# Peptides against a protein of PDB entry 5JXT: the designs that were tried, part 73

Target 1, 319 residues: chain A of PDB entry 5JXT
Amino acid sequence: SLLPKKEINVYIGMSEMQVKWYQKILEKDIDAVNGAGGKRESKTRLLNIVMQLRKCCNHPYLFEGAEPGPPYTTDEHLIYNAGKMVVLDKLLKRIQKQGSRVLIFSQMSRLLDILEDYCVFRGYKYCRIDGSTAHEDRIAAIDEYNKPGSDKFIFLLTTRAGGLGINLTTADIVILYDSDWNPQADLQAMDRAHRIGQTKQVVVYRFVTDNAIEEKVLERAAQKLRLDQLVIQQGRAQVAAKAAANKDELLSMIQHGAEKVFQTKGAFGTMAEKGSQLDDDDIDAILQAGETRTKELNARYEKLGIDDLQKFTSESAYE

## One batch from the design tools (peptide; made by RFdiffusion4, then SolubleMPNN)

Design b2_p15_5_s1 (from b2_p15_5, 8 letters changed)
Fold by OpenDDE base, seed 1:
Structure b2_p15_5_s1 (fold): chain B 319 residues (1-319), chain A 15 residues (1-15)
Amino acid sequence: as target 1 above (319 residues)
Amino acid sequence: SLPGGFQERQAARAA
């Protein structure tokens, strides 16, 4: 029988470069961030800020002029300038040593381009699929990855492209490098490895930038998932889950951790202490802390009724 | 190290 999947949120501090770019994004639109625009602030402007902050959480090189140089090189700076890459780099070494194979999902095709550069730099053999990949090339990539004795360790996918009913049960590890606003998109991505034909326990690592916008994206997705489950269970089909955040919700999400980001000189948490020098014990500590916080987050939403889940709560699960 | 940065490769992909 298929074993239940294990899901762990992995909470990761920003690098020094990410903190600097996160500050720069907030400062550029400081009046909007402070709520000074009131009712006159456009929802579009707030959505743009959220998008830039999410890009920063993924990798600072998604911004023009963030990459160090000239001379421009692909080197260790590609890793240590993004907290998620530092954790990914250590985690992939462990996964490979265990004889596992891994799917990496992102919402951002440009992040997959960074991950390709990383794979080439580390000598990891990979396949790739995104929204622009032709149908024939998708089939070829899937077949190359799934073939018996395939030397392809990593499959890089955009969450939506990977969600299209494909079978990737030859992988047992799933990394969600970022989260979709719709938790069903991430579930569909996990179900590429967690389906009939899987012989191993599937483990899902969800990367979340700590003290940043991504915590609020995760909370909103968890809230929506619980609401959808309760609506199905109670037969209350009329409860339209609010598909889009309102202005006040978006503002609250943008403001989350912003003060601490402005006060920070350097990196956050384990990234400030060790940066790229993370050892196996540091990774174990991050995973253990993540498992605890994941249980706490789930327990919070499991106790809420439909009426509570329909309200945006500004209260952090961590306050 | 590999020659060329990420942003240089992005510019080449967009061209």
Scores: peptide ipSAE 0.556, ipTM 0.946, DockQ to the pose 0.567
Fold by OpenDDE base, seed 3:
Structure b2_p15_5_s1 (fold): chain B 319 residues (1-319), chain A 15 residues (1-15)
Amino acid sequence: as target 1 above (319 residues)
Amino acid sequence: SLPGGFQERQAARAA
């Protein structure tokens, strides 16, 4: 029988560079962040802020002028300037040592470009598929990854391109480098490894930038997933979860952790304490804390009814 | 270190 997936949210502090760029994004649109625009604030402006904050959570080099140079190089700075890369770098070493193979999903093709640079720099053999990959090249990449004795350790995928019905059961680890607003897209990505033909325990690591907008993206996705499940169970097909966040929801998401980000000098959490020098014990602590917070998050939404799940619970932006 | 940064490679991909 197929073993159930083990899903762990991995909460990761921002690097110093991420904090700086996160502050810069908020400061640029401070009136919108403070809600001073009121009813006049465009939903488009808030969505743009959300998109920039999510880019920052992924990697600061997604912004022009963030990469150190000239001279420009691919080196350790590609890793230590993003909290997710620091954790990824340590986690991949462990995964490889265990004889596992890994799918890495992102919403951002430009982040996959960073991950390619990283793979080349570390000497990891990889395959890639995104939304621009030709059908023939997609089949070739899948076949190369899945072949017996494949030397490809990593498969890099955009979540939506990877969701398109392919079988990747030759991988047992899934890393969601970021989350989709639609939890079904992430589930479809996980189900590429967690399918008939899988012989190992599938483990899913969902990277979440701590004290940032990504926590609220995750909460919203978890809420939607539970709502979708309850609607199916109750046969109430008419209760489509409102697909798009309203202005107040977007504003609350932007404000989440913003005060602490403004007060922070340097990096957050484990990134401030250890930087790029995470050891195996630090990774175990991050994973254990993540497993606890994952259980708590799930338990919060399991107790809610359909009517409660239709409301965005604005916890205080400062709690 | 490898020569060239991410942004240089991005510019080369867009050209």
Scores: peptide ipSAE 0.548, ipTM 0.945, DockQ to the pose 0.573
Fold by OpenDDE base, seed 5:
Structure b2_p15_5_s1 (fold): chain B 319 residues (1-319), chain A 15 residues (1-15)
Amino acid sequence: as target 1 above (319 residues)
Amino acid sequence: SLPGGFQERQAARAA
């Protein structure tokens, strides 16, 4: 029988470079961040800020002029300049030692390009699929990954392209490097490994930048998922989960952790204490803390009714 | 260390 998947949110602090770029993004649009734009501030401008903040949470090299150089090199700086890469680098070593194989999902094809550079730098053999991958190349990549005795350790996928009904049950670990705004897309990604034909316990690690926009993206995704479940259970098909955040919700998400980010000198949270010097005990502590916070997050939304879940209240997460 | 950065490879992919 298929074992239930284990899902763990992995809460990760920003690197010093991420903090600097996060500050620059907020400062560039400070009037919008402070809500001073009033009724004239477009929803589009706020969505652009959210997108830049999410890029920063993924990797600062997604911005022009963030990569150190000249000379330009692929080296340890690719890892230590992004909190998620520091944790990923340690986790992948553990996963490989365990004889597991891993799917890594992202919303951003340009992040997969960084992950390719990382794979080459670390000597990890990989496959890749994104939204631009031709159908024939997609089949070839899947077959190469799934073949008996495949030396491909990692499969890099965009969440939407990877969600298209494919079988990747030859992997038992799923890393969601970032989250989709639609929690169903992330579930569909997990279901590439967690389906008929899987023989191992599937473990899903969801990376979440702590004290940043991604916590609010996660909360909103959890809220929406619970709402979708309740709508199905109650037969209330007409309660379309308001898929798009309103302007005030977007502003609240942008403001989350912004003050602490402005006050921070250097790295943030877990990255401030150890940075690239994270050991196996530090990783275990991060995973244990993540498991606890995941249970707490789920327990908050399990108690809420449909009417509560339709309200974007940061406060309903604290009751 | 490997020669070439991420941005150089991005430029080469866009060309």
Scores: peptide ipSAE 0.573, ipTM 0.950, DockQ to the pose 0.559
Fold by OpenDDE base, seed 2:
Structure b2_p15_5_s1 (fold): chain B 319 residues (1-319), chain A 15 residues (1-15)
Amino acid sequence: as target 1 above (319 residues)
Amino acid sequence: SLPGGFQERQAARAA
């Protein structure tokens, strides 16, 4: 029988460079961030801010002029300048030592380009599929990854490309480097490894930048997933959960952690204390804290009814 | 270290 997935949110502090760029994004649109634009602030402007903040949470090198140089090099700075890369680098070493194989999903093809540079720098053999990958090349990459005795450790995928019904049951670890706004897209990605033919316990690590917009993206996705489950279970007509965040929801998401980001000089959390020098105990602590917070998040939404889940009020985040 | 940065490779991919 297929074992249930173990899903763990991995809450990760920003690097110093990420904090600097996160501040810069907020400062550039400070009037919008403070809600001073009122009813006149366009939903498009708020969505653009959200997208820039999510890019920052993924990697600062997604911005022009963030990469150190000239001379430009691929080195340890690719890792220590992004909290998610620091945790990923340690986690992949552990995963490899365990004899596991890993799928890494992102929403951003340009982040997969960073992950390719990282794989080359660390000497990890990988496959890649994104939205631009030709059908024949997708088949070839899947077959190369799934073949008996494959030397490919990592499969890099965009979440949407991974959603296309492919079988990757030769991997037992899934890393969601970022989250989709639609929790079903992430589930579909996980189901590439967690499917008939899997012989191992599938473990899913969802990376979440702590004290940033990604926590609110996760909360919204969890709320939506619970709502979708309850609607199905109760046989109620699809109350079309307004799939798109309204302006007030977007503003609340942008404001989440912004004050603490502005007050921060340097990195956040374990990234401030250890930087790139995370040890195995630090990783265990991050994973344990993540498992606890994941259970708490799930327990919060399991107690809510349909009517409570439809009312995304900004106020319920302060209790 | 490897020669070339991420941004240089991005420019080469866009070309």
Scores: peptide ipSAE 0.572, ipTM 0.949, DockQ to the pose 0.566

Design b2_p15_5_s2 (from b2_p15_5, 5 letters changed)
Fold by OpenDDE base, seed 5:
Structure b2_p15_5_s2 (fold): chain B 319 residues (1-319), chain A 15 residues (1-15)
Amino acid sequence: as target 1 above (319 residues)
Amino acid sequence: SLPGGFEERERERRA
């Protein structure tokens, strides 16, 4: 029988470079961040800030002129300048050593471009699919990955493109490098590995930048998922979960952790202490802390009714 | 190290 999937949120501190870029994004729109625009501040402006902050949480090289140089090279700086890459780099070594194969999902095709550069730099053999991949090339990539004795270790996918009905049960590890605003898209991505034909325990690692907007993206996704479940269970299909965050919700998400980011000199948490020198014990500690916080997050929303879940709460589940 | 940066490859991918 198919084993239940394990899902672990992996909370990752920002690198020093990410903190600097996160500060710069907030400072550029400081009046909007402080709510000084009041009723006149456009939802579009707040959405733009949210998107820039999410880019920063993924990788600072998603911003023009962020890459160090000249000379421009692909080297260890591609890893240590993003907290998620530091954790990914250690985790992939462990995954490979255990004889597992991995799907890596992102919302951002440009992040997959970074991950391609990383795969080439580390000598990882990979396949890729995104929203621009032709149908024939998509089939070819899936077949190349799934073939018996495939030397492809990694499959890089955008969450939406990878969610489209494909079978990737030849992988047993799923990394969600970032989260979709719609938790159903992430579930559909997980279900590419966690389905009939899987012979291993599927483990899902969801990367979440700690003390940043991504915690609020995760909380909102968890609220929505629980609401969707309760609506289905109660037959109340008309409880339209407000699909889009309102202005006040977006502002609260932008403000989350902003003060601490402004006060921070250097990196956050384990990234400040160890940076790229994370060892296996540090990874185990991060995974254990993530498992605890994941249980706490789930337990928070399991107790809430439909009326409570319809309200965005600004309170962190971890405060 | 590999020659060329991410931004250079991004320009090539968009060309």
Scores: peptide ipSAE 0.652, ipTM 0.964, DockQ to the pose 0.529
Fold by OpenDDE base, seed 3:
Structure b2_p15_5_s2 (fold): chain B 319 residues (1-319), chain A 15 residues (1-15)
Amino acid sequence: as target 1 above (319 residues)
Amino acid sequence: SLPGGFEERERERRA
């Protein structure tokens, strides 16, 4: 019997560099962030801010001229300048020691490029597939990863490319480095490992930058997923989940945690206290806190009806 | 450390 997958949101503080870049992104468009544009503010401008903030949450080096140098090198700075990389680096060591194999998903092919540099720097053997990978190369990468006794530890995938019906049941760990706006895309990614032929407990780690826009991306995705489930259960095909965030929703998402980011001079949370010096106890604490917050998040949306789930207001979820 | 930065390799990947 296939064991139920265990899903844990891993809430990760920003590095000092991420805080500085997050501030810079907000400051560049401060009038839009403050809602000063009102009804005249373009949805496109807000979507661009959201995209830049999500890039910052993933890795600062996604911005031109963000990389420290000269001299330009691949070194520990690739890790400590992004909270997600610090946690990933410790988590992968644990996963490897357990004899597990891991799928890492991202929405951003350029983040996979950072993860390739990281894999080379750490000496991790990997496969990669994205949206530009030729069909033959895709087959070859899957076969190389899935072969008996494969020395490939990591599979790097874009969520969309990984969603295309492939079997990766030779992995038991899934890391969602970021979240899709469509929760079904993330589910399809998880289902590459969590399907018939899996013999292990599948564990899914969803990385979420704490006190940032990604918390609101996650909340919106969870809300949408619950709505989709209720619509299917009730046979109400007509409840088109408002697929696209409106301007006010986007603005609220951009504003989430912004004040605290502006007040912060260093890193956030465990990144401020320990930075790259996370130990196994720190990882356990992060995972345990994440498991608690995941249960709380799920319990919040499980109690909501269709009408409540259609109202994306920050307020309605706290009432 | 490895020689070359991320941005340099990104230029090489796009070339």
Scores: peptide ipSAE 0.636, ipTM 0.963, DockQ to the pose 0.523
Fold by OpenDDE base, seed 1:
Structure b2_p15_5_s2 (fold): chain B 319 residues (1-319), chain A 15 residues (1-15)
Amino acid sequence: as target 1 above (319 residues)
Amino acid sequence: SLPGGFEERERERRA
């Protein structure tokens, strides 16, 4: 029988460079961030801020002129300038030593480009699929990854392109480098490894930038997932959980952690204490803390009824 | 280190 998947949210502090870029994004649109535009503020402007903040949470090199140089090189700076890369780099070493194989999903094809550079730099053999990958090349990449004795350790996928019915049960680890606004897209991604034909325990690591917009993206996704489950169980018409956040929800998400980001000099959390020098004990501590916070998050939404889950609970914005 | 930056490779990928 297929074993249940283990899902762990991995909460990761921003690097110093991410904090500086996060501040710069907020400062550029400070009037919109403070809600000074009121009813005049366009939803499009708020969505753009959200997109820039999510880019920052993924990697600062997604911004023009963020890369250090000249000289321009691929080196350790590609890793230490993004909290998620620092954790990924340590986690992949552990995964490889365990004889596991890994799917890495992102919403951003340009982040997959960074991950390709990283794979080349570390000497990891990989496959890639995104939304621009031709059908024949997609089949070839899947077959190359799934073949018996494949030397491909990593599969890089955009969440939506990877979600399209493919079988990747030759991997047992899934990393969601970022999250889709639709939790069903992430589930479909996980189900590429967690399906009939899997022989191992599937473990899913969901990377979440701590004290940033991604915590609110995660909360919203968890709320929506629970709502979808309850609607199915109760046979109620899919109250189309308005997939798109309203302006007030977007503003609340943008404001989450912003004050602490402005007050921060340097990096956050374990990234401030250890930076790129995270050891195996630091990773174990991050994973354990993540497992605890994951249980707490799930327990919060499991107690809520449909009517409560239809309200965006802004209460966590003031803690 | 590898020669060339991410931004340079991004320009090449889009060309």
Scores: peptide ipSAE 0.653, ipTM 0.965, DockQ to the pose 0.523
Fold by OpenDDE base, seed 2:
Structure b2_p15_5_s2 (fold): chain B 319 residues (1-319), chain A 15 residues (1-15)
Amino acid sequence: as target 1 above (319 residues)
Amino acid sequence: SLPGGFEERERERRA
């Protein structure tokens, strides 16, 4: 029988470089961030801010001129300049040592480009599929990854491209490097490994930048998932969960953690204390804390009714 | 270290 998947949110602090770029993004649009634009602030502007903040949470090198140089090199700086890369680098070593194989999903094809550079730098053998991958190349990559005795350790996928009905049950670990606004897209990605033909316990690690926009993206996705479940269970098909965040929701999400980011002179959390020098105990602590917070998050939304879940409680960061 | 940065490879991938 297929074992139930274990999903763990992995809450990760920003690197010093991420904090610096996160501050710059907020400062560039400070009037919008403070809600000073009121009714005049366009939803498009807020969506653009959210997109830049999500890029920052993924990797600062997604911004032009962020990469250190000249000389330009691929080295340890690719890892230590992004909190998610620091955790990923340690986690992949553990996963490989356990004889597991891993799917890494992102919303951003350019992040997969960073992950390719990382794989080459670390000597990890990988496959890749994104939205631009030709049909024939997609089949070839899947077959190469799934073949008996495949030496491909990692499969890099965009969440949308990975969601398209493929079978990747030869992997037992799933890393969601970022989250979709639609929790169903992430579930569809997980279901590439967690499917008939899987023989191992599937473990899903969802990376979440702590004290940043991604925490609110996750909360909103969890709320939506619970709402969708309740609507199905109650037969209330008419409760069109407004899939798109409103302006006030977007503003609240942008404001989340912004004050603490402005007050921070260095990295966050374990990234401030140890930087890239995380040991196995640090990783275990991060995973255990993540498991606890994941249970708490789920328990929060399990107690809510449809009417409560329809209201995005923007606790303003200023109350 | 490997020669070349991410931004350089991104230019090459788009060319």
Scores: peptide ipSAE 0.647, ipTM 0.963, DockQ to the pose 0.523

Design b2_p15_5_s3 (from b2_p15_5, 8 letters changed)
Fold by OpenDDE base, seed 4:
Structure b2_p15_5_s3 (fold): chain B 319 residues (1-319), chain A 15 residues (1-15)
Amino acid sequence: as target 1 above (319 residues)
Amino acid sequence: SLPGGFQEREAARRA
């Protein structure tokens, strides 16, 4: 029988460089961030801010001039300048030592390019598939990863490309480096490893930048998923989950943690305390805290009815 | 360390 998958949100602080770039993104559009544009603020502008903030949460090198140099090198700075990379780097060492194999999903092909550089730098053998990968190359990559005795440890995938019906049951660990706005896309990604033919317990680590827009992306995705489940259960097919965030929702998401980011000098959380010097105990603490927060998040949405789940209220979770 | 940065490789991939 297929074992239930274990899903853990891994809440990760921003690096100092991420904080600086996050501040810079907010400052550049401060009037929009403060809602000063009012009804005239374009949804497009807010979506652009959201996209930049999500890039920052993934890796600051997605911005021109963020990479240190010249001379330009691939080195430890690729890791320590992004909180998610610091956690990933430690987690992958543990995963490898356990004899597990890992799928890493992202929404951003350019982040997969960073992860390729990282894999080369660390000497991890990998496969890659994204939305631009030719069908034949996609088959070849899947076959190379799934072959008996494959030396490929990591499979790098864009979430949507990886969601297309493929079997990757030769991996037992799934890392969602970022989240899709559609929780079904992430589920479809997980289901590449969590399906018939899997012999291990699948563990899913969902990376979430703490005190940033990604928490609200996650909350919105969890809310939507619960709503979709309730709609299916109640046979109320007409409750079109408001698929697109409105302007006010986007603004609220952009504003989340912004004040604290502006007040922060240096890194956040465990990244401020230890940075790249995370040990196994730090990883265990992060995972344990993540498991707790995951349970709390799920419990919050499990108690909500359809009407409550249709309201994107950041505040209804604190009352 | 490996020679070349991420952004340099990204530029080369787009060229």
Scores: peptide ipSAE 0.594, ipTM 0.954, DockQ to the pose 0.557
Fold by OpenDDE base, seed 3:
Structure b2_p15_5_s3 (fold): chain B 319 residues (1-319), chain A 15 residues (1-15)
Amino acid sequence: as target 1 above (319 residues)
Amino acid sequence: SLPGGFQEREAARRA
């Protein structure tokens, strides 16, 4: 029988470089961030801010001029300049030592390019599939990863490309490096490992930048998932249609944690205390805290009815 | 360390 998957949100502080770039993004559009544009503010402008903040949460090198140099090198700075990379680097060592194999999903093909550089730098053998991968190359990459005795430890996938009906049950760990606005896309990605033919406990680690827009992306995804489940159960298929955030929702998401980001000098949380020097105990603490917050998040939305789930519960960015 | 940065390699992939 297939064991139920274990899903853990991994809440990760920003690096110092991420904080600086996050501040810079907010400051560039400060009038929009403060809601000064009112009803005249472009939804497209708010969506652009959201996308820049999500890029920052993934890796600051996604911005031109963020990479340190000249000279430009691939080194430890690729890891310590992004909180998610610091946690990923420690987690992958543990995963490998356990004899597990890992799927890493992202929405951003450019982040997969960073992860390729990281894999080469650490000597991790990998496969890659994204939206530009030819059909034949996609088959070849899947077959190379799934072959008996494959030396490929990591599979790098865009969530969209990975969601397309493939079997990757030769992996037992799934890392969602970022989240989709549509929780069904992430579920479809997880179901590549969590499928008939899996013999191990599938564990899903969802990386979430703490005190940043990604918490609100996750909350919105959890809300939508619960709504979709209730709509299916009640036979009311028409209710699922409000997938797009309104302007006020986008603004609330942008404002979440912004004040604390502006007040922060240096990195956040464990990234400020330990940086790249995370040990196994620090990882265990992050995972345990994440497991608790995951249960709390799920319990929040399990109690809500359809009408409540259709409203964006803006807990104030200040409460 | 490896020679070349991420952004240099990305520029080369787009060229």
Scores: peptide ipSAE 0.586, ipTM 0.953, DockQ to the pose 0.555
Fold by OpenDDE base, seed 5:
Structure b2_p15_5_s3 (fold): chain B 319 residues (1-319), chain A 15 residues (1-15)
Amino acid sequence: as target 1 above (319 residues)
Amino acid sequence: SLPGGFQEREAARRA
């Protein structure tokens, strides 16, 4: 029997470099962030801010001039300058030690380039598929990963490219390094490991930058997922249409945590306390806190009806 | 060790 998948949101603080770049992104468009543009502010500008903030949450080296140097080197700075990389690095060590194999999904092919450099730097053997990967190369990568006795530990995938019906049941761990705006894309990614032929408990770790835009991306995705489920259950096909965030929703998402980011000197949370010196107990604490917050998040949306779920109110999740 | 930095490799991938 296929065991139910476990999904845990892993809430991760920004590194000092991420905080600095997050501030810089907000400051560059401060009038838009403060809503001073009013009706004249384009939805496109807000979507661009959202995209830059999500890039920052993933890794600051996605921005020109963020990498330390000269000399430019690949070293531990690739890890400690991104909170998600610090947690990933510790988590992958644990995953490998337990004899598991892992799928890592991202929305950003350029983040897969960072993860590729990371894999080489740590000596992890990997496969890669993204949207530009030729069909033949995709088949070859899948076969190389799935072959009996494969030495490939990690499969790096873009969420959309990995969603295309492939079987990766030779992995039992899924890391969503970032989230899709459409929660169904993430589910499709998870279902590459969680399918007929899986013999292990599939565990999904969803990385979420705490006190940042990604928390609101997650909340919106959870709300949409619950709405999609209720619409299917109630046969109300017409409700699916409000998938795109409006300007006010985007602005609210951009503003989330912005004040605290501006007030912060250095890193956030466990990244401020421990930085790259996270131990196994720190990881266990992060995972346990994440499991609790995941249950609480799900419980908030389970109580809401269709009409409530159609309103993106940050406030209605706390009533 | 990978020679150079990430951004240098990214520039080379785009060239």
Scores: peptide ipSAE 0.577, ipTM 0.946, DockQ to the pose 0.405
Fold by OpenDDE base, seed 2:
Structure b2_p15_5_s3 (fold): chain B 319 residues (1-319), chain A 15 residues (1-15)
Amino acid sequence: as target 1 above (319 residues)
Amino acid sequence: SLPGGFQEREAARRA
């Protein structure tokens, strides 16, 4: 029988470079961030800020002029300049040592390009699929990854492209490097490994930048998922329609952690204390804290009714 | 270290 998947949110501090770029993004649109635009602030402007902040949470090299150089090199700086890469680098060593194989999902094809550079730098053999991958090349990549005795350790996928019904049960670890606004897209990605034909315990690691917009993206996704479940259970199809974030929700998400980011000199959390020198105990602590926070998050939304889940409470942004 | 940065490779992919 298929074992239940274990899902763990991995809360990760920003690197010093990420903090600097996160500050720069907020400062560039400070009037919008402070809500000074009021009702006149365009939803498009807020969505643009959200997208830049999410890029920063993924990797600062997604911004022109963030990469150190000249000379430009691929080296340890590719890892230590992004909190998620530091954790990923340690986690992949553990995953490989245990004889597991891993799917890495992202919303951003450009982040997969960074992950390719990383794979080459670390000597990890990989496959890749994104939205631009031709159908034939997609089949070839899947077959190469799934073949008996495949030397491909990593499969890099965009969440939407990887969600398209493919079987990747030859992997037992799933890393969601970032989250989709639609929790169903992430579930569909997990279901590439967690399906009939899987012989191992599937573990899902969801990376979440701590004290940043990604916590609110996750929270909103959890609310939506619970709402969708309750609507299905109660046969109330009409409730599902309010899926798009409003301006006030977007503003609250942008403001989350912004003050602490402005006050921060250097990196956040374990990234400030250890930087790239995370040991196995540090990783275990991050995973344990993540497991606890994941249970707390799930327990919070399991107790809520449909009416409570429809109320986006901005109040949780000030605690 | 490997020669060339990420952003240089990104520029080449778009060219």
Scores: peptide ipSAE 0.589, ipTM 0.952, DockQ to the pose 0.561

